# Designs tried in a protein design run: peptides against a protein of PDB entry 4CIC. Part 10

Target 1, 148 residues: chain A of PDB entry 4CIC
Amino acid sequence: KVSTKGHYGVQAMFDLAQHFGEGPVSLKSIAERQGLSEPYLEQLIAVLRKAGLVKSVRGAQGGYILAREPRDIKVGDIIRVLEGPIAPVESVSQDDPEHSLKFDFSVTKSVWEKVKKSIEEVLDSITLADMLKDAEEAQMAQGYMYYI
Target 2, 147 residues: chain B of PDB entry 4CIC
Amino acid sequence: KVSTKGHYGVQAMFDLAQHFGEGPVSLKSIAERQGLSEPYLEQLIAVLRKAGLVKSVRGAQGGYILAREPRDIKVGDIIRVLEGPIAPVESVSQDDPEHSLKFDFSVTKSVWEKVKKSIEEVLDSITLADMLKDAEEAQMAQGYMYY

## One batch from the design tools (peptide; aimed at target 1 K1 E83)

Design b1_p10_6 (made by RFdiffusion4)
Pose (drawn by RFdiffusion4):
Structure b1_p10_6 (pose): chain A 133 residues (1-84, 100-148), chain B 132 residues (1-84, 100-147), chain P 10 residues (1-10)
Amino acid sequence: KVSTKGHYGVQAMFDLAQHFGEGPVSLKSIAERQGLSEPYLEQLIAVLRKAGLVKSVRGAQGGYILAREPRDIKVGDIIRVLEGSLKFDFSVTKSVWEKVKKSIEEVLDSITLADMLKDAEEAQMAQGYMYYI
Amino acid sequence: KVSTKGHYGVQAMFDLAQHFGEGPVSLKSIAERQGLSEPYLEQLIAVLRKAGLVKSVRGAQGGYILAREPRDIKVGDIIRVLEGSLKFDFSVTKSVWEKVKKSIEEVLDSITLADMLKDAEEAQMAQGYMYY
Amino acid sequence: ADAALTIAAD
């Protein structure tokens, strides 16, 4: 199960990545395109801003823009920002979960927002039918 | 975050794997060794039994034992047993989570209870210090 | 602050 925070955090950062070249966009516009609640987005952006992943701009087309290029933002970075008598007995079971954790970390660190932008272009495109191999 | 069910389901199955050659063990003994609540364990075992992963034995010193050899039980098998207008718009974000799901499935399908038994022996051993 | 993923679904 993916948390609301993770899903919306990545969705919002990806929306900003899709508008990075064009410039700042309002939070309202992000919420509208992504189907997110504005109050929740406001809170999410506040953390991402403190983390240096997004920045606000005071322009007419003010609003928010990525603070780092998409190629320099791993999905794992976003997730890491949003997340927060005695004796030793080794648990093999816990070691299995550590392996699960490591593999997740590996996948999320292997994908950047730029990679997501490339995938978005390839997957949602249109073309003449003869070119589908 | 790992659910209570996944953690306790794997713990209980691994305890049974550690006692597979010796024979049946009581649910109380599993709960004691693994620090589990007996009521929760009983409910857990009932599902595992229905799925053919564990079997009850009448015996006298009867109890429960794995229904398949440890080498034939993947950790992923245990997890799978315990788990249960319109338009199209592709979500690249969801595709990321699909990749995460695939990698977890791959890790859990690559580890059997036999692998865990081998790891348990190697990690919790004692030996002359010169062999480290 | 919560984890992004919960492993072992209901």

Design b1_p10_6_s1 (made by RFdiffusion4, then SolubleMPNN; from b1_p10_6, 7 letters changed)
Fold by OpenDDE base, seed 3:
Structure b1_p10_6_s1 (fold): chain B 148 residues (1-148), chain C 147 residues (1-147), chain A 10 residues (1-10)
Amino acid sequence: as target 1 above (148 residues)
Amino acid sequence: as target 2 above (147 residues)
Amino acid sequence: GESALLLVED
């Protein structure tokens, strides 16, 4: 599962993408728009900043901006930063030494590797720019429904 | 994440597939071959049996068999039985009423739906028969290396 | 609760 962390991270990054080019956005404003607690968002933003996906802007109108254009940030990049490598199955911690029967789980492992690859391909195929486009299309579709 | 439950469930089902047509297999033997605790395996098998993926055979040579041919059991079927619907993201429980700001997470939700679909497609494309074939190919490849 | 798909590798 994408953790709540990954989910909210993508939301926060998407919010920043929506404001890209408009200058810095306050964490408070992101939190309000995305329904996130500000303290939780601070933690997410700190990680994202450290990874170079967001930049902090200082001053009275300070806040955060995307460090790159929305087209240059994949959803997969965000997830990897927040959650680490995409794993479809929890690595059975090798640490229980006794039942380290080297079960050749090679075949079952290959199943999960295929799942991993599939997930990575999907997440790496979606940029924040793609999400922006989808949002615009959805808004236009809603607008047309009100005029019918 | 496929839970440990899903992972071990697929292993157990694969073990049963390897013995399909040979008669019932004891839980003990599966546990030994797959490195599972027998009590844990009992829980998994109980769920799988209830879902109709395995059958219990009674008697002195009793145990479990696949309820269907390996070709008729998808990995996705096993996962759905053990873990329920494949969900890439935990549904944020709507239950906190106060911050039910209907944030139109429609766009972000669509991302996770795409992930879900992709996972389902992969898991539904793999049968236990496919896994058996892969195992045979791997064994043959190893055998040729010794030669 | 519905099962979480994406697991992070430790």
Scores: peptide ipSAE 0.066, ipTM 0.807, DockQ to the pose 0.174; fails the geometry check
OpenDDE base, seeds 1, 2, 4, 5: peptide ipSAE 0.056, 0.059, 0.063, 0.059; ipTM 0.805, 0.811, 0.810, 0.813; seeds 1, 2, 4, 5 fail the geometry check

Design b1_p10_6_s2 (made by RFdiffusion4, then SolubleMPNN; from b1_p10_6, 6 letters changed)
Fold by OpenDDE base, seed 5:
Structure b1_p10_6_s2 (fold): chain B 148 residues (1-148), chain C 147 residues (1-147), chain A 10 residues (1-10)
Amino acid sequence: as target 1 above (148 residues)
Amino acid sequence: as target 2 above (147 residues)
Amino acid sequence: SESALTLVED
């Protein structure tokens, strides 16, 4: 599972993407739209900012913006920043060297590496721009259902 | 992450696959080879047995066997039995209907559904027979490095 | 039953 942290991080970044070019968005407004607690969002944004995915703007119209264009931010980038490397298996503690030497460990490890690669490929194939497009398409589809 | 339960479940099932056709394997022997606690393995095997992936054999040579051929057991089957449906995101409680109605929720959900599908495809593409083959190939490769 | 296939480390 993507942690709650990763999930909400993607939501917050997507909210910022929807407002990209409109100026800074307050954390309060993001929290309200995304149904997040403001303190929790502050923690997420702090990490995202440190990683260079978000910028803080100071002033009366202060808030946050994406540090890059939505097309230049992958979902995988957000997840890696918030959660670290995608690990499909709980790190069976690399600390047990005896397990590392077992042939069976190597085969099972290869399964999880394949899973990891697949997840990475998916998450790295989706940008915030792709998400924006999907949102627009879904909105248009809903609009057409109301006009019929 | 695959839980420890899923990971060890796959290891235990792979151990049973390596001994497929050799008769019943004791939980003790699996636990020793896989570095698992026997009580923990008993819990895993109980679930796997209930799901019809493992059979218990009674008698002096009692133990466990795969209920199906290694080629007919996917890694995905093992994971689903032990962990339930692959969920790439913690179930944001479907209980908050207000979140379910947000368009943003739909888009983010689609991302996680794509991840889910990808994981399922990988796990469903790997059988215990594939794992056995990979093990044999790796063993041969190691043997050639020593000569 | 929380699906244990969590992408993210708890």
Scores: peptide ipSAE 0.105, ipTM 0.823, DockQ to the pose 0.179; fails the geometry check
OpenDDE base, seeds 1, 2, 3, 4: peptide ipSAE 0.082, 0.103, 0.099, 0.087; ipTM 0.814, 0.822, 0.818, 0.819; seeds 1, 2, 3, 4 fail the geometry check

Design b1_p10_6_s3 (made by RFdiffusion4, then SolubleMPNN; from b1_p10_6, 7 letters changed)
Fold by OpenDDE base, seed 2:
Structure b1_p10_6_s3 (fold): chain B 148 residues (1-148), chain C 147 residues (1-147), chain A 10 residues (1-10)
Amino acid sequence: as target 1 above (148 residues)
Amino acid sequence: as target 2 above (147 residues)
Amino acid sequence: MESALLLVDD
């Protein structure tokens, strides 16, 4: 499962993408729109900023902006920054030696590598720009349903 | 991540596939080969049996067998039985109402649905028979490296 | 670095 951290990280980045070119957005406003606690969002933004996906702007109208254009940020980039490398199976922690008979079944490993590759391909094929386009199309479709 | 339960479930089913046609295999022998505790394996096998993927054979040479041919069991079938439906994102448990403002961002949901579909397609494309073939090919390749 | 659990945790 994508962790809550990864999920909300993508939502926060998408919120910043929706405001791209409008100037800095406050953490408070993002938290309110996304239904997140401000302290939790601060932690996410700190990680995203360190990774160079977000920039902080200081001043009276200070806040955060995307560090790159929405087309230059993949969903996969956000997930890797927040969660690390995409792993379909937990490496059995070395700490439980009794269960740690890593029968490296090469065959079972190959199954999980195929899953990993597939997930990476999907997440790397979707940009924040693609998500913006999908949102616009969905809003237009809803608007047409009210006029019919 | 595939849980430890899903991972070991696939390993146990693959062990049964390797012995398919040889008769019933004891849980003890599977546990020893797969590095699992026998009690843990008993729990896994109970679920797999209830789902009709494994059969129990009674008698002096009793044990477990695959209920179907290896070609008729997908990895996706095993995972769905053990873990339930493949969900890429945890449903925020209904129990924390304060964090439960599910802004169902339709757009973010669509991303996770694409991931789900991709995982399902991969897991449903791999059978236990495919895994057996891959194991044989790997063993042959190792054998050729020694010659 | 904790690996992103994209598959079923629970």
Scores: peptide ipSAE 0.080, ipTM 0.797, DockQ to the pose 0.569; fails the geometry check
OpenDDE base, seeds 1, 3, 4, 5: peptide ipSAE 0.057, 0.047, 0.043, 0.064; ipTM 0.788, 0.789, 0.794, 0.798; seeds 1, 3, 4, 5 fail the geometry check

Design b1_p10_6_s4 (made by RFdiffusion4, then SolubleMPNN; from b1_p10_6, 6 letters changed)
Fold by OpenDDE base, seed 1:
Structure b1_p10_6_s4 (fold): chain B 148 residues (1-148), chain C 147 residues (1-147), chain A 10 residues (1-10)
Amino acid sequence: as target 1 above (148 residues)
Amino acid sequence: as target 2 above (147 residues)
Amino acid sequence: KESALTLVDD
């Protein structure tokens, strides 16, 4: 599972992508549009800013913008920044070296590594630009449903 | 992440796969070989048995066996039995219908659905037989490093 | 039953 932090981080970044090129967006407006608490969003944005995915714009019309174009930000980049490395299993504490069970552990570990790789490949294959396109396509499809 | 339950469940099932055709394996022996507590393993085995992945054999040499051949048990089957459906995100409580944010929610949801599908495909592509083969290959590779 | 498969440690 992506944590709540990762989930809301992707939502916040997607909101910034939808407004990319329109100037800075206030945290308040993002919070309102994404159903996030402003304090929670501040924490997310602080991490994303430190990672260089978001920029702060100063001034009366200040706020936040994407630091890169939506096409240059992968969902995987957002998740890695917010959550760290994808870990499909909890790190079983490596601490007890004595049990001879190293081999069975290696095979099961390889399963989880395959899962990890697959997740990384998916998340790295989706950009914010892809998400924008999917949103546009969904809006068009809904628009057509109102004409039927 | 696979929960500890899922992880240890796969280990226990893999142990049973390694002994497939040798007769019933005691929970004690599985616990010892897999570094699991016997009480914890009993809980796992109870669930796996109820799901029809494991059979109990009665008698003095009683224990557990795989209910199917290792090739007929996917890692995904084990995980679904132990953990339920793969959910890449926590179900954000759908309960607040009022916020107009349905659309943004749909796009982000689609990302997580793609992740879910990918995980399912991986876990359903790996059988206990594949794991046995990987173990054999790893043992052979270690044997060659001694030469 | 909620899936215990999470991508990241909480």
Scores: peptide ipSAE 0.121, ipTM 0.820, DockQ to the pose 0.167; fails the geometry check
OpenDDE base, seeds 2, 3, 4, 5: peptide ipSAE 0.115, 0.113, 0.112, 0.115; ipTM 0.827, 0.821, 0.826, 0.827; seeds 2, 3, 4, 5 fail the geometry check

Design b1_p10_7 (made by RFdiffusion4)
Pose (drawn by RFdiffusion4):
Structure b1_p10_7 (pose): chain A 133 residues (1-84, 100-148), chain B 132 residues (1-84, 100-147), chain P 10 residues (1-10)
Amino acid sequence: KVSTKGHYGVQAMFDLAQHFGEGPVSLKSIAERQGLSEPYLEQLIAVLRKAGLVKSVRGAQGGYILAREPRDIKVGDIIRVLEGSLKFDFSVTKSVWEKVKKSIEEVLDSITLADMLKDAEEAQMAQGYMYYI
Amino acid sequence: KVSTKGHYGVQAMFDLAQHFGEGPVSLKSIAERQGLSEPYLEQLIAVLRKAGLVKSVRGAQGGYILAREPRDIKVGDIIRVLEGSLKFDFSVTKSVWEKVKKSIEEVLDSITLADMLKDAEEAQMAQGYMYY
Amino acid sequence: SSPALTIAPS
């Protein structure tokens, strides 16, 4: 199960990545395109801003823009920002979950927002039918 | 975060794997060794039994034992047993989570109870210091 | 603050 925070955090950062070249966009526009609740997005952006992942701009087309290029933002970075009598007895079971955790970390660190932008272009494109191999 | 069910399901199955050659053990003994609540364990075992992963034995010193050898039980098998207008718009974000799901499935399918038994022996051993 | 993932749910 993917948390609401993880899903919406990545969705919002990806929407900003899709508008990075064009410039700042409003939070309302992000919520509209992504189907997110604006109050929840406002709180989410506030953390991402403190983390240096997004920045606000005061322009007419003010609003929000990525603070780092998409190629320099791993999905794992976004997730890391949003997340927060004695004896020893080794648990092999826990070691299995550590391996699961490591694999997840590896996948999320292997994908950047730039990679997601490239995938978005390839997957949702259109072309003449003869070119589908 | 790992669910209580996944953690306790794997712990209980591994305890049975550690006692597979010796024979049946009581549910109370599993709960004691693993620090589990007996009511929760009983409910858990009932599902594992229906799935053919564990079997009850009448015996006298009867109890429960694995229904398949440890080498034939993947950790992923245990997890899978315990788990249960319109338009299209592709979500690249969802595709990321699909990749995460695939990697977890791969890790859990690559580990059997036999692998866990081997790891348990190697990690919790004692030996002359010169051999470290 | 919570983890992004819950593994092995019901």

Design b1_p10_7_s1 (made by RFdiffusion4, then SolubleMPNN; from b1_p10_7, 7 letters changed)
Fold by OpenDDE base, seed 2:
Structure b1_p10_7_s1 (fold): chain B 148 residues (1-148), chain C 147 residues (1-147), chain A 10 residues (1-10)
Amino acid sequence: as target 1 above (148 residues)
Amino acid sequence: as target 2 above (147 residues)
Amino acid sequence: MESALLLAGE
């Protein structure tokens, strides 16, 4: 399960990708288009900026831009920045001894490692450029349905 | 992220698979071997029994058995029973309107659907019989390192 | 940092 943070982070990064090359985009405009609160988006952008995925531009026409080209940003990069390493099993906090996974059963661990690897492969195979292409194809398909 | 419930459910089912054909296993013995509380295991087993993955045997030598052969139980079956449908994104509860995913953006949805499909394919490709085989191979490899 | 993929119903 991708957290709400990961989900909205990918949406915000995709919005910036759609405007890549057009100059800085305001947080307000992203928040309005994506249906996010501006304070929540500000927190997401702060993390993404610190990780070097987004740049801030100062001035009257200031805002945010992608720090790299859309083809050079994987969905997996965004998720790892916002949520940390992809773990298929919740790390049971050491503090609840009754629910501490005492037996790291090697066989069950191997199952979760296979799941992890599969998720990583999928997320690392999709770039923001791939998402842009998919969006264009979807818009073209919708446009043809209205003209036929 | 697989919940603790899903994780321990797979472990409990694997314990029953290791004893398949040997007769009923007590909840107490499973709890002791897997490091689980007996009350927690009882809750897990109740759900698994209701779903038809486990059977209860009554009597002095009563307990639980797998309802099907280990080869006929996928890890995906266990997870779906315990956690429901594999959802790659948290269903935002309807109760917080400020965080309701209003825009099911079609492109982002397609990313999560690809992730879901990948997880399902992996979990549905692994049976309890496959896990038994992997355990045997691991034990053999450890045994050869000591000789 | 809590792990990203919550498969769990919680």
Scores: peptide ipSAE 0.074, ipTM 0.794, DockQ to the pose 0.597; fails the geometry check
OpenDDE base, seeds 1, 3, 4, 5: peptide ipSAE 0.074, 0.073, 0.068, 0.071; ipTM 0.788, 0.789, 0.793, 0.795; seeds 1, 3, 4, 5 fail the geometry check

Design b1_p10_7_s2 (made by RFdiffusion4, then SolubleMPNN; from b1_p10_7, 5 letters changed)
Fold by OpenDDE base, seed 3:
Structure b1_p10_7_s2 (fold): chain B 148 residues (1-148), chain C 147 residues (1-147), chain A 10 residues (1-10)
Amino acid sequence: as target 1 above (148 residues)
Amino acid sequence: as target 2 above (147 residues)
Amino acid sequence: SESALTLATD
């Protein structure tokens, strides 16, 4: 499962993408629009900023902006920053010596590696620009449903 | 993440696949070969049996067998039985009314649905028979490295 | 805490 952290991180980044080119957005405004707690969002943004996906703008109209164009930020990039490498199976904590998966069944491992690769391919195929396009298409579709 | 339950369940089912046609295998022997605790394996096998993936054989040579041929059991079937539907994102517990993701951002949801579909396709493309074949190929490759 | 994307099944 993508953690709540990954999920909310993608939402926050998408919000910033929607405002890309409009100047800095306050954490408060992102939190309000995305239904996130501001303190939680602050933690997410701190990580994203450190990773160079977000920039902080200082001043009276200060806030955050995407550090790159929406087309240059993959969902996979956001997830890797927030959650680390995609792991399809919980790493059996090496520290339980008795349940050392000694038989790292190469065959079962290969199954999970295939799953990992598949997830990575999907997440790396979707940019924030793709998400923006999908949102626009959805809004247009809703608009047309009201005119029918 | 596939839980430890899913991971070990696939291992246990693969062990049963390796012995398919040889008769019933004891939980003890599976546990020993797979490095699993017998009590934990018993819980997994109980679920797998209830789902009709495993059969119990009674008697002095009792134990468990696959209920179907290895080719008729997908990894996805095992995972769905043990873990339920593949969910790429933790369901935000509906019960926190304040953080009700009211804005079920259709766009972000679609991302996770694509991930889900991709995982399902992979897991449903791999059977226990495929895993057996991969194991045989790996053994042959190891054997050739020694010659 | 190394591994990010945990596929949890519901």
Scores: peptide ipSAE 0.076, ipTM 0.813, DockQ to the pose 0.540; fails the geometry check
OpenDDE base, seeds 1, 2, 4, 5: peptide ipSAE 0.060, 0.042, 0.072, 0.061; ipTM 0.809, 0.808, 0.817, 0.813; seeds 1, 2, 4, 5 fail the geometry check

Design b1_p10_7_s3 (made by RFdiffusion4, then SolubleMPNN; from b1_p10_7, 8 letters changed)
Fold by OpenDDE base, seed 3:
Structure b1_p10_7_s3 (fold): chain B 148 residues (1-148), chain C 147 residues (1-147), chain A 10 residues (1-10)
Amino acid sequence: as target 1 above (148 residues)
Amino acid sequence: as target 2 above (147 residues)
Amino acid sequence: KESAFLLAGD
């Protein structure tokens, strides 16, 4: 599962992508548009900034911008930054030593590795630019439905 | 993420597949071979049985068997039974009404739907029979390395 | 119903 963190992170990054080239966007405005709490967004943005996906701009019209063009940011990049490596199975925490028989049966492990690879391929195939395009297409489709 | 429940469920089902045609297998023996607690395995087996993936055999040599041939059980079937529908994102619980702005941005939702579809395709492409074959191939490869 | 695929990072 993509955590709420990953989900909201992608939303926030997408918001920044929609405003790419328009200058800095305030966290408040992102929070309002995306339905996120500002404090939660601050935490996400801090991580994304540290990872070099977002830049902070100082000043009266300061805020945040994407550090790269939308086409150069994959959804997979965002998820890896926020959640770490994509893991399809919860690592059985080593903490219960007795039943942590890592019967990592090679065969069952291979199933999860295939799932992991598939997820990675999907997430790495989608950029913020692709998402922007999809949004534009959806908006156009809605516009046409009002004229029918 | 496949939960621990899904992970262990697949392991237990695979164990039953390895013994398919040999008669009933005791939960104890499965637990021992798969490194699972017997009580936990009982819970998993109960769900799998209710879903019709496993059958209980009564008697002194009783236990459990696969309800279908290994080729007729997909990994996806096991996961759906144990975990429900494959969901790549946590449904933001409706319970916090104020911030439940379901900004289900259609665009972000579509990303997760693509992930879901990909996972489903993978899991539905793998049967217990495929897993058995992979195990046999791995065992043969190990045997050839010893010679 | 807790959705199954929690990709919790390692």
Scores: peptide ipSAE 0.053, ipTM 0.798, DockQ to the pose 0.174; fails the geometry check
OpenDDE base, seeds 1, 2, 4, 5: peptide ipSAE 0.051, 0.051, 0.043, 0.044; ipTM 0.795, 0.803, 0.799, 0.803; seeds 1, 2, 4, 5 fail the geometry check

Design b1_p10_7_s4 (made by RFdiffusion4, then SolubleMPNN; from b1_p10_7, 6 letters changed)
Fold by OpenDDE base, seed 2:
Structure b1_p10_7_s4 (fold): chain B 148 residues (1-148), chain C 147 residues (1-147), chain A 10 residues (1-10)
Amino acid sequence: as target 1 above (148 residues)
Amino acid sequence: as target 2 above (147 residues)
Amino acid sequence: SESALLLAGE
């Protein structure tokens, strides 16, 4: 499972992508639209800002913007910033290497590495621009269903 | 992450695959080889047995065997039995559906569904027989490095 | 930093 932190981080970044080019967005407005607490969102945005995915704009019309265009931000970039490296299995503490047949450990590890690679490939293949396109297509499809 | 339960479940099933056709294996012997506590392994085996992946053999030479050939058991089958359906995101309690813009929720959900599908495809593409083959190839490669 | 993708079980 992606953590709640990763899930809400992607939602917050997607909200900023929807408003990209319109100027800075307040944390309050993002929190209201995404159903998040403002204090929780502030913590997420602080991490994303430190990683260079978000910029803070100061002043009366201050807030946050994406630091890059939506096409230049992968879902995988957001997840890695918030959660760190994607690990398919908890690093079983190598603490008792003596009793585990080293060989069986290597084969099972290869299975989890294949899972990791597949997840990374999927998350790195999806940008915020792709998500914006999917949203637009879904909105058009719903609009057509009301007119038919 | 695969839970510790899923991880050790795959290891225990792989141990049974390595001994497939040799007769029943004791829980004690599996626990010793895999570095697991016997009580913990007993809980795992009970679930795997109930799901029909493992059989119990009674008697003086009693123990456990795979219920099917290694080629007929996918890693995905083991994980689903031990952990349930693979969920890429914790079901955020639908408790406050009112404030989440339904539309943004649908787009983010589609991302996680793609991740889920990818994980399932990988885990369902790997059998215990594939793992046995990989183990044999690795052992041969190590043996050739010593000559 | 807890590693990202908790697969189903925890």
Scores: peptide ipSAE 0.094, ipTM 0.801, DockQ to the pose 0.619; fails the geometry check
OpenDDE base, seeds 1, 3, 4, 5: peptide ipSAE 0.090, 0.089, 0.087, 0.039; ipTM 0.795, 0.798, 0.799, 0.801; seeds 1, 3, 4, 5 fail the geometry check

Design b1_p10_8 (made by RFdiffusion4)
Pose (drawn by RFdiffusion4):
Structure b1_p10_8 (pose): chain A 133 residues (1-84, 100-148), chain B 132 residues (1-84, 100-147), chain P 10 residues (1-10)
Amino acid sequence: KVSTKGHYGVQAMFDLAQHFGEGPVSLKSIAERQGLSEPYLEQLIAVLRKAGLVKSVRGAQGGYILAREPRDIKVGDIIRVLEGSLKFDFSVTKSVWEKVKKSIEEVLDSITLADMLKDAEEAQMAQGYMYYI
Amino acid sequence: KVSTKGHYGVQAMFDLAQHFGEGPVSLKSIAERQGLSEPYLEQLIAVLRKAGLVKSVRGAQGGYILAREPRDIKVGDIIRVLEGSLKFDFSVTKSVWEKVKKSIEEVLDSITLADMLKDAEEAQMAQGYMYY
Amino acid sequence: DAALEIAADS
């Protein structure tokens, strides 16, 4: 199960990545395109801003823009920002979960926002039918 | 975060794997060794039994034992047993989560209870210090 | 808080 925070955090950062070249966009526009609740997005952006992943701009087309290029933002970075008598007895079971954790970390660190932009272009495109191999 | 069910399901199955050659053990003994609540364990075992992963034995010193050898039980098998207008718009974000799901499935399918038994022996051993 | 919960519920 993917948390609301993770899903919306990545969605919002990806929407900003899709508008990075064009410039700042309003939070309202992000919420509209992504189907997110504006109050929740406002809170999410506040953390991402403090983390240096997004920045606000005061322009007419003010609003928010990525603070780092998409190629320099791993999905794992976004997730890391959003996340927060005695004796020793080794648990093999816990070691299995550590392996699960490591594999997730590996996948999320292997994908950048730029990679997602490239995938978005390839997957949602249109072309003449003869070119589908 | 790992669910209580996944953690306790795997713990209980691994305890049974550690006692597979010796024979049946009581649910109370599993709960004691693993620090589990007996009511929760009983509910858990009932599902595992229905799935053919564990079996009850009448015996006298009867109890429960694995229904398949440890080498034939993947950790992923245990997890899978315990788990249960319109338009199209592709979500690249969802595709990331699909990749995460795939990698988890791959890790859990690559580990059997036999692998866990081997790891348990190697990690919790004692030996002359010169062999470290 | 964690982005993922492992072992999904029914």

